# Ledger of designs, part 159: peptides against a protein of PDB entry 3S8F

Target 1, 157 residues: chain A of PDB entry 3S8F
Amino acid sequence: VLTLFVAVPSLMTAFTVAASLEFAGRLRGGRGLFGWIRALPWDNPAFVAPVLGLLGFIPGGAGGIVNASFTLDYVVHNTAWVPGHFHLQVASLVTLTAMGSLYWLLPNLTGKPISDAQRRLGLAVVWLWFLGMMIMAVGLHWAGLLNVPRRAYIAQV
Target 2, 166 residues: chain B of PDB entry 3S8F
Amino acid sequence: DEHKAHKAILAYEKGWLAFSLAMLFVFIALIAYTLATHTAGVIPAGKLERVDPTTVRQEGPWADPAQAVVQTGPNQYTVYVLAFAFGYQPNPIEVPQGAEIVFKITSPDVIHGFHVEGTNINVEVLPGEVSTVRYTFKRPGEYRIICNQYCGLGHQNMFGTIVVKE

## One batch from the design tools (peptide; made by RFdiffusion4, then SolubleMPNN)

Design b2_p18_6_s3 (from b2_p18_6, 10 letters changed)
Fold by OpenDDE base, seed 1:
Structure b2_p18_6_s3 (fold): chain B 157 residues (1-157), chain C 166 residues (1-166), chain A 18 residues (1-18)
Amino acid sequence: as target 1 above (157 residues)
Amino acid sequence: as target 2 above (166 residues)
Amino acid sequence: SSFIQQLAEQALLAAESL
């Protein structure tokens, strides 16, 4: 149970980022409890990608706490739950952050801005990626709860 | 201007940090609730038992698969199982329905998994350590043992069977 | 807007730009 305190630094970091997003959204004219979200630059794949990664990180991080719990880990350990967790953390957060970074980095390195078509395509890519990751992650977590084993090609269900 | 911005940032950070801490307590509460209400489904951790993986095949209770199932009481058995590259012994493991079975599982070589389909038995098997799991099979039939820890080239084919007799 | 709606809109915009 005390292992949950290990999550404190990670949570602090995550919510500090959230605080920065709120601040940025409010600077861009967002008002109210949720209006700042809409004010964020959702038309920029360099922004959208890492934010979607952060969104995927939320359930993934919660899962990490579960996995770190001695008692709860007994239920999920070495089941499909674990790959589900990894795909949220690595394939969602890390990968989308990398993708977003490329949308910022490449224009700066080449000295050429991305075209509007490239921008829109980029948005589609990151959203589709996120959607796929969420579907797969939910499926894997569900399978894990049904006791589908990890690292096995066969299961009773 | 910078001072105002700094204060604003701090205010947001404080709010979100408070939320973070609140969520932490929620998670702790959920764990506590789970422990309080679902204790029956949790197999208590046993004492750490060690064995020499280099001799476990030669001497001791794991050495002879024919002697692996030991009756320890009127309706109680201990089963000494080896998980190895790439299989289980004994195979099949034959136990009676309704009996309390204590599985003592270890490995002579590398880390393996011991996942029994149709049950909540799912443990890591480490060389030099004995995994202990207690379970009572309520239904007769065959239960497949699956290795869910990568153990080498033949990992995907590493299966065993528990036969529960009426 | 929902996630699915946002996805659909962005996908449509991307398709139109090709």
Scores: peptide ipSAE 0.000, ipTM 0.764, DockQ to the pose 0.030; fails the geometry check
Fold by OpenDDE base, seed 5:
Structure b2_p18_6_s3 (fold): chain B 157 residues (1-157), chain C 166 residues (1-166), chain A 18 residues (1-18)
Amino acid sequence: as target 1 above (157 residues)
Amino acid sequence: as target 2 above (166 residues)
Amino acid sequence: SSFIQQLAEQALLAAESL
């Protein structure tokens, strides 16, 4: 009940954020249905990190609805599916948002801007983290559907 | 200026709201797909049944492992299983191939898992409650029972065996 | 509607942004 109760507000928030991003992208010179995406500041790890987190959160959110469904939860409960969901929500969205926040916060607190090398390193870290999380999440969800148990070191598959 | 900005952002918001409706249908479709492909062998929920975990080992149908497998009809059995720290009782559980097995599982101590490899049997076992699962083993052999709910130091080694006889 | 027209226009412009 709680999950379904917060699902609608969360979706509304997600799409309002997307609307804000589109507006920002268009202000930066983006055109067309997708051109505004390219116009966003993809060279800034403080921007890229939370956006990638949001992207990972989408399938995770869908999974949350699955986990909260009586009929569907039977299939996935206490399988590798569940930690897959966790890693999308916590290890991607929360962690990447925290990482992105640091890329903004530390320069502002110290008064020293990040160097170009640090910026590039930050981008690499964020993208590699996202890639790793996606690989692991897909693997865990797939394993869960194949009846690999949660909290066990062995599996039939 | 503020009015223009408001109108512009509202237009994009409307577009994304329309997109959200489309995505809603996608999500419904995905849920439907998952149901259709993965729930064919779903085990229906049983009646809520309670038991005293403090006495379940001393008296009642779970007390004697030798009497745990009860034939209730032609090709029908009830198996009274205890999940405890750290194992299952009886162990092994011996049942005939092709018989309808009703597992009645409870715990005398903490919450455990009851996950049978090679099957869709996967339930949590709560002290004070009886989990009921119906299953028919079509293939003979050994099926491992795995605890998939953390229950203490011996959790990782908590296994049981179901032996299905021809 | 104005919304449908806007989407159509955006769709046409999408090709230019790819």
Scores: peptide ipSAE 0.000, ipTM 0.722, DockQ to the pose 0.028
Fold by OpenDDE base, seed 2:
Structure b2_p18_6_s3 (fold): chain B 157 residues (1-157), chain C 166 residues (1-166), chain A 18 residues (1-18)
Amino acid sequence: as target 1 above (157 residues)
Amino acid sequence: as target 2 above (166 residues)
Amino acid sequence: SSFIQQLAEQALLAAESL
């Protein structure tokens, strides 16, 4: 019940963020229905990381609604599905947002911009992290639907 | 210029909010359709039954593991199971193939899990409450019971066995 | 799929017992 109450404001917030991204992209010269996406600063890990986190948060949020549904929770409760859910929420959104924040914060605090090599490395780290999290999350959700339990080192599958 | 930018932001926000509302209606409609067609089964909640966890091992149907399996009908059984730190009783649980089994599970100590591999039996077991699960084993053999709720230092080794006899 | 089927069957049986 509480999750469902939170879901509506969260969706509103998510779409507001999307609106801000569209505005920013169009200010950067993006045109058309999707051209504004390409115009966003994809060369900056401080931007890419949080955005990838948001993308991972979408299926995670949907999973949250599933977990809060009584009948559906019966299927997924205490299975690998649950770890899959919060790895999307915590290890994807929160962690990537933290990573992105560091890529902005440290140069700002030190007064020294990151080198081009550091920038490229940062982009690689963020994208690889996201890819790994998506693979793991899909695997965990799939395993959960196959009734693999959480908090157990063995399963009959 | 700032006013112009603010107005533009509001326009985009209004558009995305309209889209979000439309999507919400789509999702609600999809859920309603699924429920209306009964393609998704509804699991009914069982009746709340309470027990005293401090006396459950000494008195009542859980007290004697040798009498835990009770035949209630020609092809119906009730099995009184205790989940405790760190195991299950009776262990093994022996039941006939094809019989309707009603598991009544409780705990004398802390919260445990009761997850039977190869089945849809997966419930948490709370001290002071009785978890009731109905299941019919169609295949003979051994089914492992796993605790999927952390219950202490021995949690990872907390296993039981259901033996389904032909 | 088999798990979901078992779930559906059990749900039906539970509903009938009400």
Scores: peptide ipSAE 0.011, ipTM 0.725, DockQ to the pose 0.014
Fold by OpenDDE base, seed 3:
Structure b2_p18_6_s3 (fold): chain B 157 residues (1-157), chain C 166 residues (1-166), chain A 18 residues (1-18)
Amino acid sequence: as target 1 above (157 residues)
Amino acid sequence: as target 2 above (166 residues)
Amino acid sequence: SSFIQQLAEQALLAAESL
């Protein structure tokens, strides 16, 4: 029970980030319940990458609660579920944030803006990465629930 | 205007806070669903049982694989299993169908996994500790034991077999 | 497919229960 209280500050952090995004979107002219989302700079890979990472991190956080639960962890421990969780947390959020950081950092370091071609390529990279990671993560979690073992080249199913 | 911005931020935070609380309940519901559908027959953790990994191969119930399967009742058995680099002992493990089997698993060397395909048996095996798993095999046949905890160069080939006899 | 549907259904049920 005490362990699960960690979810409270995590959620508080999450809604603060979300609130910041909504505020930013509305400052950019977004209106309505969802119009602020469209107003965000989706043409900038430096923005898109970490946001996609955040989206992937949400189900990963839910999985974290599962993994931290005594009874549920028995079901998922050392199955494909665990690497599925990892890929949402590390390979999605952390990696995409790093990728996005590069799209900001490199132009800043060189003093030269990225070309339009580079920008479009960057967008393609981060979206494809996110898509691939989501497919992989869903597959791993599903496989885990089907009792596919972790760290084994062979599985029953 | 900083004041207006502050009020707007607070409003957004309140909305997202409500959403976060709603999601918390969604997570709880998902946990409950998972428990109901996937945790039937979960084996609770028992009391900590210790063993000396340096002598477990020489003395005690794990020392002789020929005596690893012990009948403790009319339809109850205890099986003393060693997980080692890189295999299981005894191998195969022969048990009767329909009997309640208590696996007592330990390791003389490093941490291993004990994952039995076709069952909900999945535990880590630590040197110095005894893992206890209770299971009843309803179907005869062969059940593969897989090591799902990396244990060295031969980890990928570390398999065992449980043979359930009619 | 079925897994996703199950998750979605549970999520909706949870939301409706609030």
Scores: peptide ipSAE 0.013, ipTM 0.762, DockQ to the pose 0.027

Design b2_p18_6_s4 (from b2_p18_6, 8 letters changed)
Fold by OpenDDE base, seed 5:
Structure b2_p18_6_s4 (fold): chain B 157 residues (1-157), chain C 166 residues (1-166), chain A 18 residues (1-18)
Amino acid sequence: as target 1 above (157 residues)
Amino acid sequence: as target 2 above (166 residues)
Amino acid sequence: SAFIEDLAAQALAAAASL
């Protein structure tokens, strides 16, 4: 009940952010239904990181609804599925948002912009992190569906 | 200029809010569908039952492991299982192949898990509550019981065995 | 796995009962 209750404002927030991104992309010259996405500043790790976090949060949020359903939760509860969900929410969204926040905050606080090399490295780190998190999350969800138990070092698949 | 920008933002927000609302209905519909199909991948739980965890070891159906397996019908058994720190009793649990087994599981101490490998039996065991799971083993052999809920220092070594006999 | 088989069987049974 609580999860479903929180899902409503969370979804509203998520799509409000999406609306803001669309507007920003269109201001940057993006046109059409999807052209605004390409127009966003994908060369800035401070932007890319939290956006990738949001992308990871989508399946994680959907998983939250699954976990909150009695019938569906029985299948996945206390299996590797649950850690998979957590890694999408915390290790993806929260962590990437934190990383992105640092890329914005530190230059602004110090007054020193990041170098081009630092920018490129940051992009690499963020994308690699996202990729790794997605691989692990998919693996954990898959393992969970195969009845790999949570909090156990052994499993019969 | 600022006013025009604000109106433009609102237009996009309206679209996305409409989309979000539609998605909410989709999710609700999916949940409703899953709730309507209770048997899909779910072992039905029994009625809520309570027990005193402080006396469950001394009296009642869980007190004697030798009496834990009770035949309730020609091909039906009830097994009274204790999950405790750190193991299960009886251990092993011996049941016939093809028989309908009703597991009545409780704990005298802390919360444990009862996950039977090779099956979809996976329940939490709470002191003071009786977890009821119904299952029929189609294949003979040994099935390992794993505790998948942290229960203390010996959690990782807390295992049991179900022996299904032909 | 036996788990998947059980799950599939239950899903099929549920679908058939509708």
Scores: peptide ipSAE 0.026, ipTM 0.761, DockQ to the pose 0.015
Fold by OpenDDE base, seed 4:
Structure b2_p18_6_s4 (fold): chain B 157 residues (1-157), chain C 166 residues (1-166), chain A 18 residues (1-18)
Amino acid sequence: as target 1 above (157 residues)
Amino acid sequence: as target 2 above (166 residues)
Amino acid sequence: SAFIEDLAAQALAAAASL
């Protein structure tokens, strides 16, 4: 049960980030309960990438609660479920955040702004990465629930 | 300008933090409710059973694979299984259908997995510790044991078999 | 499979205990 208290700082962090996004969206002219979301800079891969990472992190975090649960972990432990969780946490959130950081950092370090073509390509890359990762993650979680073992090249479902 | 922005940010942060805290209390309440109403479903912490991995092959219930299956009751068996690099002992494990089987699994070398395909038996096997799993096979046949914890160069080919006899 | 049956049985038991 003590392990589940990790949810406290995690939720605090998550909703603090959400607050920052809401503030940013409202500063950009967004209004209403959800209008601020549309007002965010979705045309900037430096923004989109980490936000998509955060979106992938939500189901990953929910899975983290499952994995941290003594009884539920018995079902999913060392199945394909676990790699599914990792791909959401590391290959999605961390990787997309790194990608987004690069889209911001490189222009600043080089002093050269990214071209419109590079911007569009960047958007395509991060969206496709996110989509592919979500498909993979769902597949891995599903396979895990079907008792497909982790670290095995064959399985009897 | 900066001061006004900070005040606005603080207002939104307070709102989202309040929501966060509310959700936290909801989750705690749900957990508490579940524990209070489903106490029989709570699995208590298991007893830590230890064994010396350096002598487990030489002495004790794991030493002789021919004596690994022990009848402990009219329809109850204990099976002492070794997971090692790279296989299982005994192999095959022969048990009767419908009997209550208690698997006592340990390792003489490194950490292994014990995943019985077609069942919900799935445990890690640590040298120096004994993993205990209770299961009743309702259907006769062969059940493959697969190692799902990396244990070395032969990990991918580390398999065993449980044969359930009618 | 026995796995699915076991899981279903556990889920049903949990649901019945609600």
Scores: peptide ipSAE 0.026, ipTM 0.780, DockQ to the pose 0.015
Fold by OpenDDE base, seed 3:
Structure b2_p18_6_s4 (fold): chain B 157 residues (1-157), chain C 166 residues (1-166), chain A 18 residues (1-18)
Amino acid sequence: as target 1 above (157 residues)
Amino acid sequence: as target 2 above (166 residues)
Amino acid sequence: SAFIEDLAAQALAAAASL
């Protein structure tokens, strides 16, 4: 029970980010319960990438609670579930945030704005990355629940 | 304008923080619900038991694989299993169908895995520590043991077999 | 498959013991 209190700072951070997104969306003209989401700059890969990372981080974070729970971890430990969790946390949130940062950093370092073609390519890259990661992560979590072992090339399922 | 903007941000933060707190309680409640309704597949952890990994091959119940299966009751057995680089002993492990089996698993060298396919037996095996797992095989046949913890160059080939006899 | 069957059997046994 006490272990779960470790999640409090993480939740505070995550939902502070969410609050910032809501405020930003409302400043951009979004109204209502969901209108602020539509108003966010979805045409900018530097924005889209880390946001997609956050979306992947939500189920990954929930999985973190599962993995930290003694009883529930018994079911998933050293199965395909674990790498599924890692790919949501590291290969989705961290990686997509890094990718998004790159799309912001390079134009600033070079002093040259990205072309429209480069922008569209960037959007394609981050969306395809997210889609692939979600498919893989869902597959790994599902396989883990079916007792597919981690660090093995064979499984009886 | 700046003060008004900051006040608005704080209002949104309060809402999201309240939501975050609510979600924390939801997660705790879900864990509690799972523990209350879905405990059948969970093997409880035993007490910490220690062994000297440097002598476990020479002395004690793990030393002789021919004596690894010990009948402790009319339908109860204890099986002393060594996970080592790169295999298991005894191999195969022969046990009767329907008997309650207590596996006592340890390692003389490095950390290994003990994952029995077709069962919920899945534990890490640490040198100097004895892992205890209780299980009853209802179906006869062969069950493969997989090492699911990297243990060296031969890790991928480290398999064992449990043979359940009628 | 066999794993799921094992879990189902354990669940049924637990339910029967209530």
Scores: peptide ipSAE 0.026, ipTM 0.783, DockQ to the pose 0.013
Fold by OpenDDE base, seed 1:
Structure b2_p18_6_s4 (fold): chain B 157 residues (1-157), chain C 166 residues (1-166), chain A 18 residues (1-18)
Amino acid sequence: as target 1 above (157 residues)
Amino acid sequence: as target 2 above (166 residues)
Amino acid sequence: SAFIEDLAAQALAAAASL
């Protein structure tokens, strides 16, 4: 039980970011309980990428709590579940945030805005990346629950 | 107005913090429920048993693989297993069907895994520590032991076999 | 698989203990 309190700072951080997104969406004209989501700048890959990373981070974070639980970890430890978890954390959140940051940084460093074509391509890239990561993550978590071992090329399910 | 904006931001943050706290309690509740009701198959942590990895091959119950399987009672056995770079001993491990098997697993060199396919046996094996796993094989046959912890160049080929006899 | 059967058995045991 005490182990779960380790999640408090992370949850606080995550949901304060969510709060900021809600506020931003409402400032942009979003209304209602969920209308603020649509009002966010989904046409900007610099925004979309890290947000998609955050979305992937949610189930990953929940999985982190599972992994930290003594009894639950017995089920998932050193199975494909674990790489499924950290691919959500690193390859989704961190990587997408890095990708998104480049879409902000490069225009600022060069003084040249990205073209509309580059913007659209960027959106496609980050969405496809996210989709691929979600497919892989679901597969790895599923395999882990079927007792597929981590760091092994064979499995008997 | 800066004051109004600040107040609004705080309200949203408060709401999301409340949500985060609620989710935390949900997770705690789920774990508590699991601990209270779903204890079958979950091996509780025992006392930490230590061994000297530098001498475990020369003396003690792990020294002779021919004596690794010890009957401790009626239909009860203890199996002293070494996980090493890169294999297991004894190999194969021969045990009778339906017997309660206590595996005592340690390593003389580096950290290894002990993952038995078709079972819920899955533990890390640390030099200097003894991993204890209790299991009863209900079906005869061969069960592959897989090292699921990186242990060096031959890691991917590190396998063992448990043979369950009728 | 035996693994899945073990999990099922555990679940049934847990349910029976309720």
Scores: peptide ipSAE 0.020, ipTM 0.782, DockQ to the pose 0.014

